Peptides against a protein of PDB entry 1IK9. Designs and how they scored, part 36

Target 1, 211 residues: chain A of PDB entry 1IK9
Amino acid sequence: MERKISRIHLVSEPSITHFLQVSWEKTLESGFVITLTDGHSAWTGTVSESEISQEADDMAMEKGKYVGELRKALLSGAGPADVYTFNFSKESCYFFFEKNLKDVSFRLGSFNLEKVENPAEVIRELICYCLDTIAENQAKNEHLQKENERLLRDWNDVQGRFEKCVSAKEALETDLYKRFILVLNEKKTKIRSLHNKLLNAAQEREKDIKQ
Target 2, 207 residues: chain A of PDB entry 1IK9 as posed
Amino acid sequence: MERKISRIHLVSEPSITHFLQVSWEKTLESGFVITLTDGHSAWTGTVSESEISQEADDMAMEKGKYVGELRKALLSADVYTFNFSKESAYFFFEKNLKDVSFRLGSFNLEKVENPAEVIRELIAYALDTIAENQAKNEHLQKENERLLRDWNDVQGRFEKAVSAKEALETDLYKRFILVLNEKKTKIRSLHNKLLNAAQEREKDIKQ
Target 3, 195 residues: chain B of PDB entry 1IK9 as posed
Amino acid sequence: MERKISRIHLVSEPSITHFLQVSWEKTLESGFVITLTDGHSAWTGTVSESEISQEADDMAMEKGKYVGELRKALLSVYTFNFSKESAYFFFEKNLKDVSFRLGSFNLEKVENPAEVIRELIAYALDTIAENQAKNEHLQKENERLLRDWNDVQGRFEKAVSAKEALETDLYKRFILVLNEKKTKIRSLHNKLLNA

## One batch from the design tools (peptide; made by RFdiffusion4, then SolubleMPNN)

Design b1_p10_7_s1 (from b1_p10_7, 5 letters changed)
Fold by OpenDDE base, seed 4:
Structure b1_p10_7_s1 (fold): chain B 211 residues (1-211), chain C 211 residues (1-211), chain A 10 residues (1-10)
Amino acid sequence: as target 1 above (211 residues)
Amino acid sequence: as target 1 above (211 residues)
Amino acid sequence: LFEELLKDPM
């Protein structure tokens, strides 16, 4: 079961924040339970999958699009920039909501609710759910924070190893070049020395031939 | 202002979850507002810093220790394993709570509350606070999740660079050694060739002297 | 190998 509580304002009572609870199984399309409360009274209704389908048909709207609008209206409260208007008659227990577009407003859906006999129980359960959700979200937050700190340590450790590897590569290259230059220069010096000895020996032999 | 809502069970009404709201400025020691509700009625009281100090003195408890116990009792609900027992008289509006130890129970504190005239407003505000806290915690969780995903990418990127650096170091060493061996061997071959030419020249000169 | 090649003087 999934559940969402949102705050809404009723057109009839704009000064009093109402709470709209929607609960459903897996998908909102399969039907949902809607509960409205003002913190004193509560009203509940069950909306079936068939009613959702009928409302979509009556609107000449594709069901997935209609359910998408229901989700925005009922799970978000007013939505961004009061796109949804909520109306409720306490007398008729008739709840309806409208989508407000720039040039047009239209009824998106309507539900008959029933007044809850014991609204305090519904309100307590609603508060319990909020407190449970807070606790779960706090635990998740603490977990994510600890994981963040772990990932940051792991990053720093690898970064430090990488920097050491770069420096070690440059040091290795420099050391190898220095060692090789020394050895090569020694060999070049020996070649030059041997070449000079050969030139001298040739000059001495040419002198010995010339008596 | 800081605020905590907890669920509690009253000894008089153990089947009905009550909600205990505590609100304070910076420290609980500076005083707090306590609100109790059952989802229908609400009761509120203000506890001053002087009352907290007096209760600590009456208990012969150090103030910081007493405030530490208040924090556990009032901000945690029952606490771990029902360490705190809550009592409330609707008739007297007297709220008191006890700490239960293995061998002793003692009254930790007591407050006079007042019945709220409009409990629906207090309940709505309490639900609003819960919904706001949920939204804030959700936003923080989404932020931490995105940050964890970033840190994981950053770790993978550095790890991949590190592995490439290690491989590049080994490849560099191997390539440098190969190149230098070739050059050194060429120089060694030239030295050996020049040395042999010197030996031959010396042998030819010794033959020319014997001839 | 390389240290031996470095140590070999001729």
Scores: peptide ipSAE 0.028, ipTM 0.856, DockQ to the pose 0.376; fails the geometry check
Fold by OpenDDE base, seed 5:
Structure b1_p10_7_s1 (fold): chain B 211 residues (1-211), chain C 211 residues (1-211), chain A 10 residues (1-10)
Amino acid sequence: as target 1 above (211 residues)
Amino acid sequence: as target 1 above (211 residues)
Amino acid sequence: LFEELLKDPM
């Protein structure tokens, strides 16, 4: 089961933070359990897949779009933009929420809740879930941090090997050219020496013919 | 202010998970506020630095060691080993906890609590803190995940450049040697040709003298 | 290889 807890403000009790818990299997479309608490009392309601389909039809909205709006309203909490307004009557146990656009507010959905007989159990289980989520997220953070430190070491090691490879390539090229020039100059000197010996031998032969 | 919430079991109510909140400034040694709740009622107590010092002295324990034991008992929750046992009397508001070793249990500390008049406010604030901690940890997780993905890309890029540098070094060495051999062989052929011309010129001169 | 190529007096 997936679960999300968000803080909300009720229009009837704007000074008291309420908590909206939504629990579902795989997709919100398959139905969900909604729980509302003020830290003293709790109220719960089950919303079926058929009720979600009926609410979408009553709104003349495509079901996937309607479920998308439900997800924004019920799972994100009222973000800093009061795009969603929540209403609850403790007397009728009637919960409804509206989407506030610039020029238009409209009802997005409504649920009949039931007062929980043992609100302390619901509140304890909600706190347990929060503590379990904190512990799981902390373990993920510690793992990701250690993995970041590993990747940074591996990057520095490869970078240092790369820089050494570049420098070694330049040094190799320079050394090979220096050695090549030395040998080439030796062979050029030998060619010049042999050419001069040929010229001298030709001049001596021309002297011997001229007697 | 630093804060830790842990789940505990009271010896008096082993079937009901309780929550122990500890709040302090910088160090637990400077004093702390302890809050206990069962999700319906709440109890609070303030423990001063002087009380912590007195409890350490009464135990004949070094203060830093005593604070270290307090930190383990009050901040970690009872880990899976029931090393710490918590006791609370709702009638006297007396809270005490024991450290259970193999052959010895001893009282580690005790606090007089006061019943909170508005437990719902304390519970709401506790849930708010849990939700804020979840949101902060989620944002850290998302940041660390993106940073891991960045470091992995950067590592792959440098690794690919390093492999290309290694291959380019080997190719350069091979190419320079091939070019050097070609030029060297040309110069050797020229030396051999000039040497043969010198030998022929010497043989012709020996014929001219015999003639 | 480099030294052997150099030692050939020709």
Scores: peptide ipSAE 0.028, ipTM 0.855, DockQ to the pose 0.490
Fold by OpenDDE base, seed 2:
Structure b1_p10_7_s1 (fold): chain B 211 residues (1-211), chain C 211 residues (1-211), chain A 10 residues (1-10)
Amino acid sequence: as target 1 above (211 residues)
Amino acid sequence: as target 1 above (211 residues)
Amino acid sequence: LFEELLKDPM
């Protein structure tokens, strides 16, 4: 089961933060359980896939688009833009929410909720879920932080090896050229010496022919 | 202000999860505010630095060690080992907690709490803090995840450049040696040719003298 | 091989 808790403001009680818990299996489309609380009272309703389909049909909205709007309304809470307005009557237990566009507001959905007999248990379970989520997220943060530190070390190590490889390549090329120039110069000197010996031998032979 | 919320079990109500909020400025040693809730009622007390110092003295415990035990008791909640036992009387509003060792249990601290008139506000604020903490931790997780993905890309890029550098160094050495062997062999061939010409010239001169 | 090529007294 997936769960999302958001804070909302009710039009009837704008000074009191309410919490909207939505619980669902795999997809919000398959239905969900909605729980509303003010920290003293709680109200719960179950919304079926058939109700979601009917509301989408009644709105002449494609089901996937409707579920997309439900997800934005119910799982995001009050975003900073009052795009979604929440209404709840504690007397009738009727919950409805509207989408506010520039020129038009329309009802996105409505649910009959039931007052929970033991709201403290619902509130405790909600707080437990929040604390569990905090603990899981903290453990994930600590793991990701340690992985970041590892990856940074590994990057620095490879970078340092790469820089050494670049420098060693340049040094190798320079050293090889220097050594080869020395050897080539020795061979050139020996060629010049042998060529001079041949020239001298030819000059001596030309002198011996001239008695 | 720092804050920690933990779940605890009271000896008097072991079936009902209670929540212990502790709020402090910089260090727990400077005093703290403790809030207990069962999701319906709330109780709050302020613990001063002087009370912490007095409790440490009464226990004949060094203040830093005592604060260390307070931190473990009050900020960790019920760890899986029942090392800390929490007691609260809803009638007297007296809260005390004990440390259970192998052979001895001792009172670690005690506080007079006051019943909050508007527990729903305390509970709402507590839930708000949990939701804010979840949002902050989620944002941090998303950031750390993106950084991990970046660092992994950067590592793979440097690793690939390093492998290319290694291969290029080995290829450079091999190519340079091959080219130099060719040039050296040309020079050696020219030296041998010149040496043979000198030997032939000497042999012809020796023939001309015998003639 | 290279040292041998260098050591060859030619």
Scores: peptide ipSAE 0.028, ipTM 0.856, DockQ to the pose 0.420
Fold by OpenDDE base, seed 1:
Structure b1_p10_7_s1 (fold): chain B 211 residues (1-211), chain C 211 residues (1-211), chain A 10 residues (1-10)
Amino acid sequence: as target 1 above (211 residues)
Amino acid sequence: as target 1 above (211 residues)
Amino acid sequence: LFEELLKDPM
């Protein structure tokens, strides 16, 4: 089961934060349980897939688009201020919410809730869920932080090896060329010496022919 | 101000989760505000630095060690089961907690609390803090995840450059040796040709002298 | 190989 808790302000009680919990299986479209609390009282309602479909039809809205609007209204919490307005009558237990567009405001949905007999239990369970979520997110943060530190070390190690490889390549090339030039110059010197010996031998022969 | 909320079970009410909120400035030793709630009622007390010192003295415990035990009791939440036992009298508003060691149980501290007139406000504020903490931790998780993905890309890029550098070094060495051998062999061939010309010239001269 | 090529007095 997935769960989202958000803060809402009711039009009738704008000075007190209410908490809207929505719980669902896999997708919001399959139905959900909605719980409203003021920290003293709680109200709960179940919304079925058929009710979601009926609300979409009554609005003349495509179901997937309607469910997309429900997600924004009920799961986003603090969307941009004033886009969603929440209303609840404690007398009728009727909850409804509106989407406020620039030129058009319309009712996005309405639910009949029931007052919970033991609101303290619902509130305790809600706080427990928040504390569990905090603990899970903290454990994930600590894991991600350790992984970041590992990846940074691994990056530095490879970077240092790469820099050493570049330097070793340049040093190797320079050393090989130096050694090559030395050997090549020795062979060039031998070639020059042999050419000079040939020239001297030819000059001596030309002198012997001239007696 | 720092804050920690933990779940506790009271010896008198083991079937219902209580929430212990502790709020302090910089260090627990400087004093703290303790709030207990069952999701319906709330009780609050302020513990001063002087009271912490007095409790440490009454226990004949060094203050830093005592504060270290307070942190474990009041801020750790679910330590190992049964190490800390919490007691609260709703009648006297007296809260005390014990440390259970294998051979010794002792009272670690005691606080007079006051019943909050508007517990719903305290509960709403507590839930707000939990939701804020969830949002902050989620934002941190998303940031750390993006940084992990960046570091992994950067690591792969450097690793790929390093492997290319290694391969390029080996290829360079092999190519330089091949080129060197070719040029050296050309020079050796020239040296051999010049030696043969010198030998032929010497043999012709020796024939002319015998003539 | 390089040492052998260097040792070749040719």
Scores: peptide ipSAE 0.034, ipTM 0.856, DockQ to the pose 0.394

Design b1_p10_7_s2 (from b1_p10_7, 5 letters changed)
Fold by OpenDDE base, seed 2:
Structure b1_p10_7_s2 (fold): chain B 211 residues (1-211), chain C 211 residues (1-211), chain A 10 residues (1-10)
Amino acid sequence: as target 1 above (211 residues)
Amino acid sequence: as target 1 above (211 residues)
Amino acid sequence: MFEEFLKDPM
C-alpha cells in the first residue's frame, strides 16, 4: 500500500490546517482510501475504481488524465495555494475539491466520507506513518551521504592516479628523447670519425701516387 | 529551535502508542519543552536548566552525563523496547521515566505536565512538523541522489581518461622504441659500411706496397 | 632488450 499525507485548508475553516491522507494499492486509478482529519476528528471514505471511472466520464476526461489531476490535487499537499480548493461539510460529511483555472473553477471530485468513531487511532496511525517515513528518509539520507563520500574518495583516487599518469607520460617522453639523443650523437660522432679516416686515407693515397 | 518526536508506550496504556515531542533551544541542557499526546489529548511541560541541574544533582550524576541519558530516553523514540519505561498519570499529569538496567530500574526523570486545552492544535502542529521534516528530508534525498549521479559521471569520465592515458603511455613508449630502433639501425648500417670501406682501402694499400 | 641494444658496440 502506498500512502501520502498532505496539509490542506478547507474553505469553511481556512485557519485550521487539515490533513488529507490518501492510501492506495499499486495505482491511484485502482481506487483509494481518503482520510481527512483536523487533529481531533477524522473522516474516511473509500473511492473505488468504478467511481473514478464514472467521475472521469462525467467530466468528459480521459481516465488517465483525470487520475493525473486527482494525483495533483490529493497528493501534492500545499501546491501553490490557489490551484485546488478543498471543501468539506462536517454535517453532511461531503468532501469536494475544485481546480481553479484563471477564469473558471470546476469540481474535480467529490466524496462522501464517514466520521471515524475513534479518530485518535487514525491520528496515531497517521503520526506513526509520518515517523516511519522520517526514519526511512533519514536512513536513506545517511546511506546516500556515505555513498557520496565514497564516490568522492574514489574520484580523488582516480584523479590522483590520472595526474601521475600524465606526468609519467611526459617524463617518459622526455627521458626517452634525452637518452636517444645521447646514443644518436655517439653514433653520429663515430660516423664522422670514420668519414674523416676515409678522407685522410684517400689523401695519403693521392700523395703516394704523386715520386 | 530543535524538535524531536518519538513514539512511546506508557506502562499504564501499553496498547496505545503515545507521542513524545521534545523541543529545545541550542542544547537540551538549557531546558526543553515536553509534549505528550495520545492523538486525542495532549499534555505539556517546560523543564528548565535549573530543574535539569537539580535532577542531575539528586541523582548524583554529572550534568553532561545526565543530559546524555535524558537525550537517549526522550529523543531515541522506540529504542530497544526495554531500556526506558515511560509512566504517565492522566489524573495527576505526572510523567516519569525509568531506565531499566539488568538488575535495577531507576527513575531518570519526572515532570509535572499540564493538560492542553486545545490538543487538536498541538496535534496539528506536530503533524505539520512531521510533514515539513518529510519534505526537507525528501529534498535532501533528491539532492544527494543527483550529487551521487554527478559524482559517478565524473568518476567514469576520469576513469576513462586515466585508461586512455595508460594506453597512450604504453603506445608512446612502444612507438618511440620502434622509431629509435629504425634510426639506430640506419646509423649502424652506415658505420658498418664506412668500416668496410676503411678495411678495403687498407687492404688495397697493402697490395700496392707489395706490388 | 633496449639496454642490450644500446650496449651493442657495433
Scores: peptide ipSAE 0.024, ipTM 0.862, DockQ to the pose 0.387
Fold by OpenDDE base, seed 1:
Order: sequence, then structure tokens, then C-alpha cells
Structure b1_p10_7_s2 (fold): chain B 211 residues (1-211), chain C 211 residues (1-211), chain A 10 residues (1-10)
Amino acid sequence: as target 1 above (211 residues)
Amino acid sequence: as target 1 above (211 residues)
Amino acid sequence: MFEEFLKDPM
């Protein structure tokens, strides 16, 4: 079961933060449980897949788009700039929410809730879920931090090996050229010496023919 | 202000999860506010630095060690294997906790709390803090995840450059040797040709003298 | 191998 808790402000009680819990199995489209609390009282309602379909039809909205708007409204709360407005009647237990556009507001959906007999239990469970989520997120943060530190070490090690490889390549090339120049110069010197011996032998033969 | 919320079970109400909020400025040693709630009622007490010192003295414990035990008890709850036991009298508003060792349990500290007039407000604030902490931890998780993905890309890029550098070093060495062998063999051939010309010139001169 | 090639004065 997936769960999301958000803060909302009711139009009737704008100074009192309410908490909207939505719980669902795999997808919000398959239905969900909605729980509203003010930290003293709680109200819960179950919304079926058929009710979601009916609300989409009543809104003349494609079901996938409607569920997309439900997800934005119910899982993020009001969002930036009060895009969603929440209304609740404690008398009728009727919950509804509106989407505010620039020029038009429209009702996005409505649900009948039931007042919870033991609100303290629902509130405790909500707090427990928050604490569990904090603990899980902290464990994930610690894991990711350790992994970042590992990856940074591994990067530094490979970078250092790469720099050493570059330097070793340049040093190898330079050393090979120096050694080869030495050997080539020795062979060039031997060639020059042999040419001079040939020239001298030719000059001596030309002198012997001229007596 | 730092804040920690933990789950605790009271000896008197072991089936009901209570929440222990501790709030402090910079260090727990400088004093703290403790808030206990069952999700319906709340109780709060302020503990001063002087009271912490007095409790440490009463326990015949060094203040730093005492604060270390307070931190474990009050910020982690019972911990693994019920190392800390919590007691609360709703009548007297007396809160105390014990450390359980293998052979001995001892009272670690006690506080007088006051029943909060508006528990819903305290509970709402507690839930708000949990939601804020979740949001902050999620943002940190997303940041660390993106950084991990970046570091992994950077590592792969340097690793690929390193492998190319190694291969290029081996290829360079092989190519240089091949080129040098070719040039050296040309010089060796020229040396052999010049030696043969010298031998022929000497043989012709020896024939001319005999003739 | 290369040391031998360098040492061959031939």
C-alpha cells in the first residue's frame, strides 16, 4: 500500500492546518482511502475505482487526466499559489476540492467521509508512518552519501592512474626516441667512415696508375 | 532549534504508541523542551541546563556521560531490546525513564510535565515537522541521487580514457619499434654494401700490383 | 629483445 500525507487548509478553517492522508494500492486509479484530520478529530472515506470513473464522467474529463488532477490535488495539497482549494463540512462530512485556474474555478471532486470514532489511533498511525518514512529516507540518504564517497574515491583513483599513464606514455616515447637516435647516429658514423675509406682507396689507385 | 521525535511505549500503556518530541538549541546539555503525546492529549515540560546538571549530580554521573545517556534515551526512544523504559503518570504529570542493564535497572532521569490545553495544536505542529523533515530528506535524496549519477558518468568517462591511453601506449611502442627496425635495416644494408665495395677495391689493387 | 637489437653492432 502506498501512502501520502499532505498539509491542506480548509476554506472554512484557513488558520488550522489539516492533514490529508491518501492511501492506495499500486495506482490511485484503482481506488484509495482518504483520511482528513485536524490533530483532534479524523474523518475517513473510501473511494472506489467506480466512483473515480463516475467523477471523471461527471466532470466530462478523460479518466487518465482526471486521475492526473486527483494525484496533483490530493498528494501535493494546495501546491504553489493555491491551485487547489479544499472544502469540508464537519456537519455533513462532505469533502470537496476545486481547481483554481486564472479565470475559472471548478470542482474537481467530492467525497463523503465518516467521522472516526477513535481519532487518536488514526493520528498515532499517521505519525508512525511519518516517522517510518523519515527513518527510511535517512537510511537512503546515508547509503547514497556512502556511495557518493565511494564513487569519488574510485574517480580519484582512476584519474590518478590515467595521469600516470599519460605521463608514462610521453616518457616512453621520449626515451625510445633518445635510444634510437643514439643507435642511428652510430650507424651513420660507420657509413661515413666507410665512404671515406672508399674515397681514399680510389685516390690511391689513381696515383698508382699515374708512374 | 533542533528537534527529534521518537516513538515510545509507556509501562502503564504498552499497547499505545506515544510520541516523545525533544527540542533543543544547539546542544541537549543547554536544556530542552520535552513533549509527550498519545495523539489526543499532550504534555510538555522545559528542562533547564541547571536541572540537567542536578539530575547528573543526583545520579552521581559525570554531566557529559549523563547527557550522552539522555541523548540515547530521549532521541532514539527505547532503542533495540528495550534498553530504555519510559514511565508517565497522567495524574501527577511525572515522566521518568530507566536504563535497563543486564542485572540492574536504574532511573536515568525524571521530569514534571504540564498538560497542554490545546493538544491538537501541538499534534499539528508535530505532524508539520514530520512532513517538513520528509520533504527535506527527499530533496537531499534527489540531490544525492543526481550526484551519484554524475559521479558514475565521470568515472566511466575517465575509465574509458584510461583504457584508451593504455592501448595507445602499447600501440605507440609497437609502431615506434617497427619504424626503427625498418630504418636500422636500411642503414645495416648500406653498411654491408660499402664493406663489399671496399673488399672489391682491395682485391683489384692486389691484382694490379701482381700484374 | 630490443636490448639485443641495440647490442648487435653488426
Scores: peptide ipSAE 0.024, ipTM 0.862, DockQ to the pose 0.351
Fold by OpenDDE base, seed 4:
Structure b1_p10_7_s2 (fold): chain B 211 residues (1-211), chain C 211 residues (1-211), chain A 10 residues (1-10)
Amino acid sequence: as target 1 above (211 residues)
Amino acid sequence: as target 1 above (211 residues)
Amino acid sequence: MFEEFLKDPM
């Protein structure tokens, strides 16, 4: 079961932060439980898949698009730029929300809620869920941090090995060239010496022929 | 200002999860605000640095050690193995907690609380803090995840460069040796040829002298 | 350098 809690402000009570909990199984489209609380009272309603489908039809909206808007409204609260407006009548237990566009607001959805007899239990459960979520997120953060530190060490290790490899390649090239030059110069010197000996021998033979 | 919320169970109400909020500035030792709630009622008290010092003295405990125990008790709730037991009288507004050791339990601290007139506001603020903490932790998780993905890419990049460098070093060595052998063999062949020419010239001169 | 050294017909 998935759950999301968001802060909302009701049009009727703009100074009092309300909390909107949505709980669902697998997909929001399959239906959800909505819970509204002001920290004293709570109201809950179950929205079925059929009701979601009916609301999409009543809106003349494609179901997937409608569910996408529901997800944005109900799981994000007002969202950036107060795109969603929430209304609730405590008398009728009627909850509805609107999407605000530049020049037009329209009702996006409406639900009948029921007043919870034991709101304290709902509030406690909501707080428990928040605390569990905090603990889970903290554990994930600690894990990711340790992994980050590991990856950084591993990167530094490979980087250092790479730099050593580059330097070793350059050193190898330089050393090989130095050794090769030495050996080649020795051979060149020997060739020159032998060539001079041949020239001298030829000159001596030409002298011996000339008596 | 730092804040921590923990779940606790009161000895008098073991089936009802209570929430213990502790808020402090810089250090817990400088004093703190404690808030207890059951999701319906709330009780708050301010514990001063002097009271913390007095309780440490009354315990015959070193202040730093005492504050260390306070931190474990109040910021972790019962903790692992129910090391801390919490008691609260709604009538007297007296809150106290005990540390349980194998064979001995002792009172670790005690505070007078006051019933909050508007518990809903305290509860809303507590929920807001939880939601903010969730959002912050989620943002941190997303950041760390992206960073880990970056570090992994960077590691793979350097690793691939390192492997290419190793292969390039081996290839360079092999190529240089091949080229060097070719040149040396040419020079050796020329030396042998010149040496043979010298031997032949010497033999011809010896024939010309005998002749 | 090395190509020049290799090309040096000496």
Scores: peptide ipSAE 0.030, ipTM 0.863, DockQ to the pose 0.357
Fold by OpenDDE base, seed 5:
Structure b1_p10_7_s2 (fold): chain B 211 residues (1-211), chain C 211 residues (1-211), chain A 10 residues (1-10)
Amino acid sequence: as target 1 above (211 residues)
Amino acid sequence: as target 1 above (211 residues)
Amino acid sequence: MFEEFLKDPM
C-alpha cells in the first residue's frame, strides 16, 4: 500500500491546518482511501475505480488525465500557488475540491466521508506512518552520504593515478629522446671520423702517385 | 530549537501507542519541553537546567552522563530491547521512566506534566513537524542522489582518461623504440659501408706499392 | 634489450 499525507486548509476553517491522507494499492486509478483529520476528529471515505471512472466521464476528461489531476490535488495539497481549494462540511461529511486556474475555478472531485468513531487510533496510525517515513528517509540519507564519501575517495584516487600517468608519460618521452640523442650523436661522430679517415687515405694515395 | 518525537508504550496503557516529543535549545542539558500524546489528549511539562542538575545529584550521577541517559531514554523511546519503561498517571499527571538492566531496574527521571487544554493544536503541530521533516529529508535525499550520480559520472570520466593515458604511454614507448631502431640501423649500415670503403682503399694502396 | 642494441659497436 502506498500512502501520502498532505497539509490542507479548508475554506470553512482557514485558520486550522487539516491533514489529508490518501492510501492506495499500486496505482491511484484502482481506487483509494481518503482520510481527513484536524487532530481531534477524523473522517474517512473509500473511492473505487468505478467512481473514479464515473467522475472522469462526468467531467468529459480522459481517465488517465483525471487521475493525474487527482494525484496533484490529493497528494500535494493546495500546492505552492494555492492551485487547489478544499471544502468540507462536518454536518454532511461532504468533501470536495476545486482547481483554481487564472480565470476559472472548477470542481475536480467530491467524496462523501464518514466520521471515524475512534479518531485517536487514526491519528496515532498517521503519526506512526510519519515517524516510520522519517526513519526510512534518515537511513537512506545516511547510506547516500556514505556512498558519496566513497565515490569522492575513489574519484580522488583515480585522479591522482591519472596525474601520475600523465607526468610519467611526459617523463618517459623526454628520457627516451635524451637517450636516443646520445646514441645517435655517438653514431654520427663515428661516421664523421670514418669520413675523415677516407679523405686522409685518398690524399695519401694521391701523394704516393705524384714521385 | 531542536525536536525529537518517539513512540512509547506506557505501562498503564500497553496497547496504546503514545508519542513523546522533546524540544530543546542547543543542548538537552540546558532544559527541555516534554509533550506526551495518545492522539486524543496531550500533556506538557518544562524541565529546567536546574531540575536536570538536581536529578543528576539525587542519582549521584555526573550531569553529563545523566543527560546522556536522558537523551537515550527520551529521544529514542524504549529502544530496540525495551531498555526504557515509561509510566504515566493521567490522574496525577506524573510521568516517570525507568532504565531496565539485566537484573536491575531504576528510575531515571520523573516529571510533572500538565494537561493541555487544546490537544488538537499540539497534535496538528506535531504532525506538521513530521511532514516538514519528511519534506526536508526527501529534498536532502534527492540532492544526495543527484550528487551520487554526478560523482559516478566524474569517476567514469577520469577512469576512462586514465585508461587512455596508460594505453597511450605504452604505445608511445613502443613507437619511440621502433623509430629509434630504424634510425639506429641506418647509421649502423652507414658505418659498415664506410669501414668497407676504408678496407678497400687500404687494399688498393697496398697493390699500388707492390706494384 | 635496448641497452644491448645500443652497445652493438656496429
Scores: peptide ipSAE 0.026, ipTM 0.862, DockQ to the pose 0.440

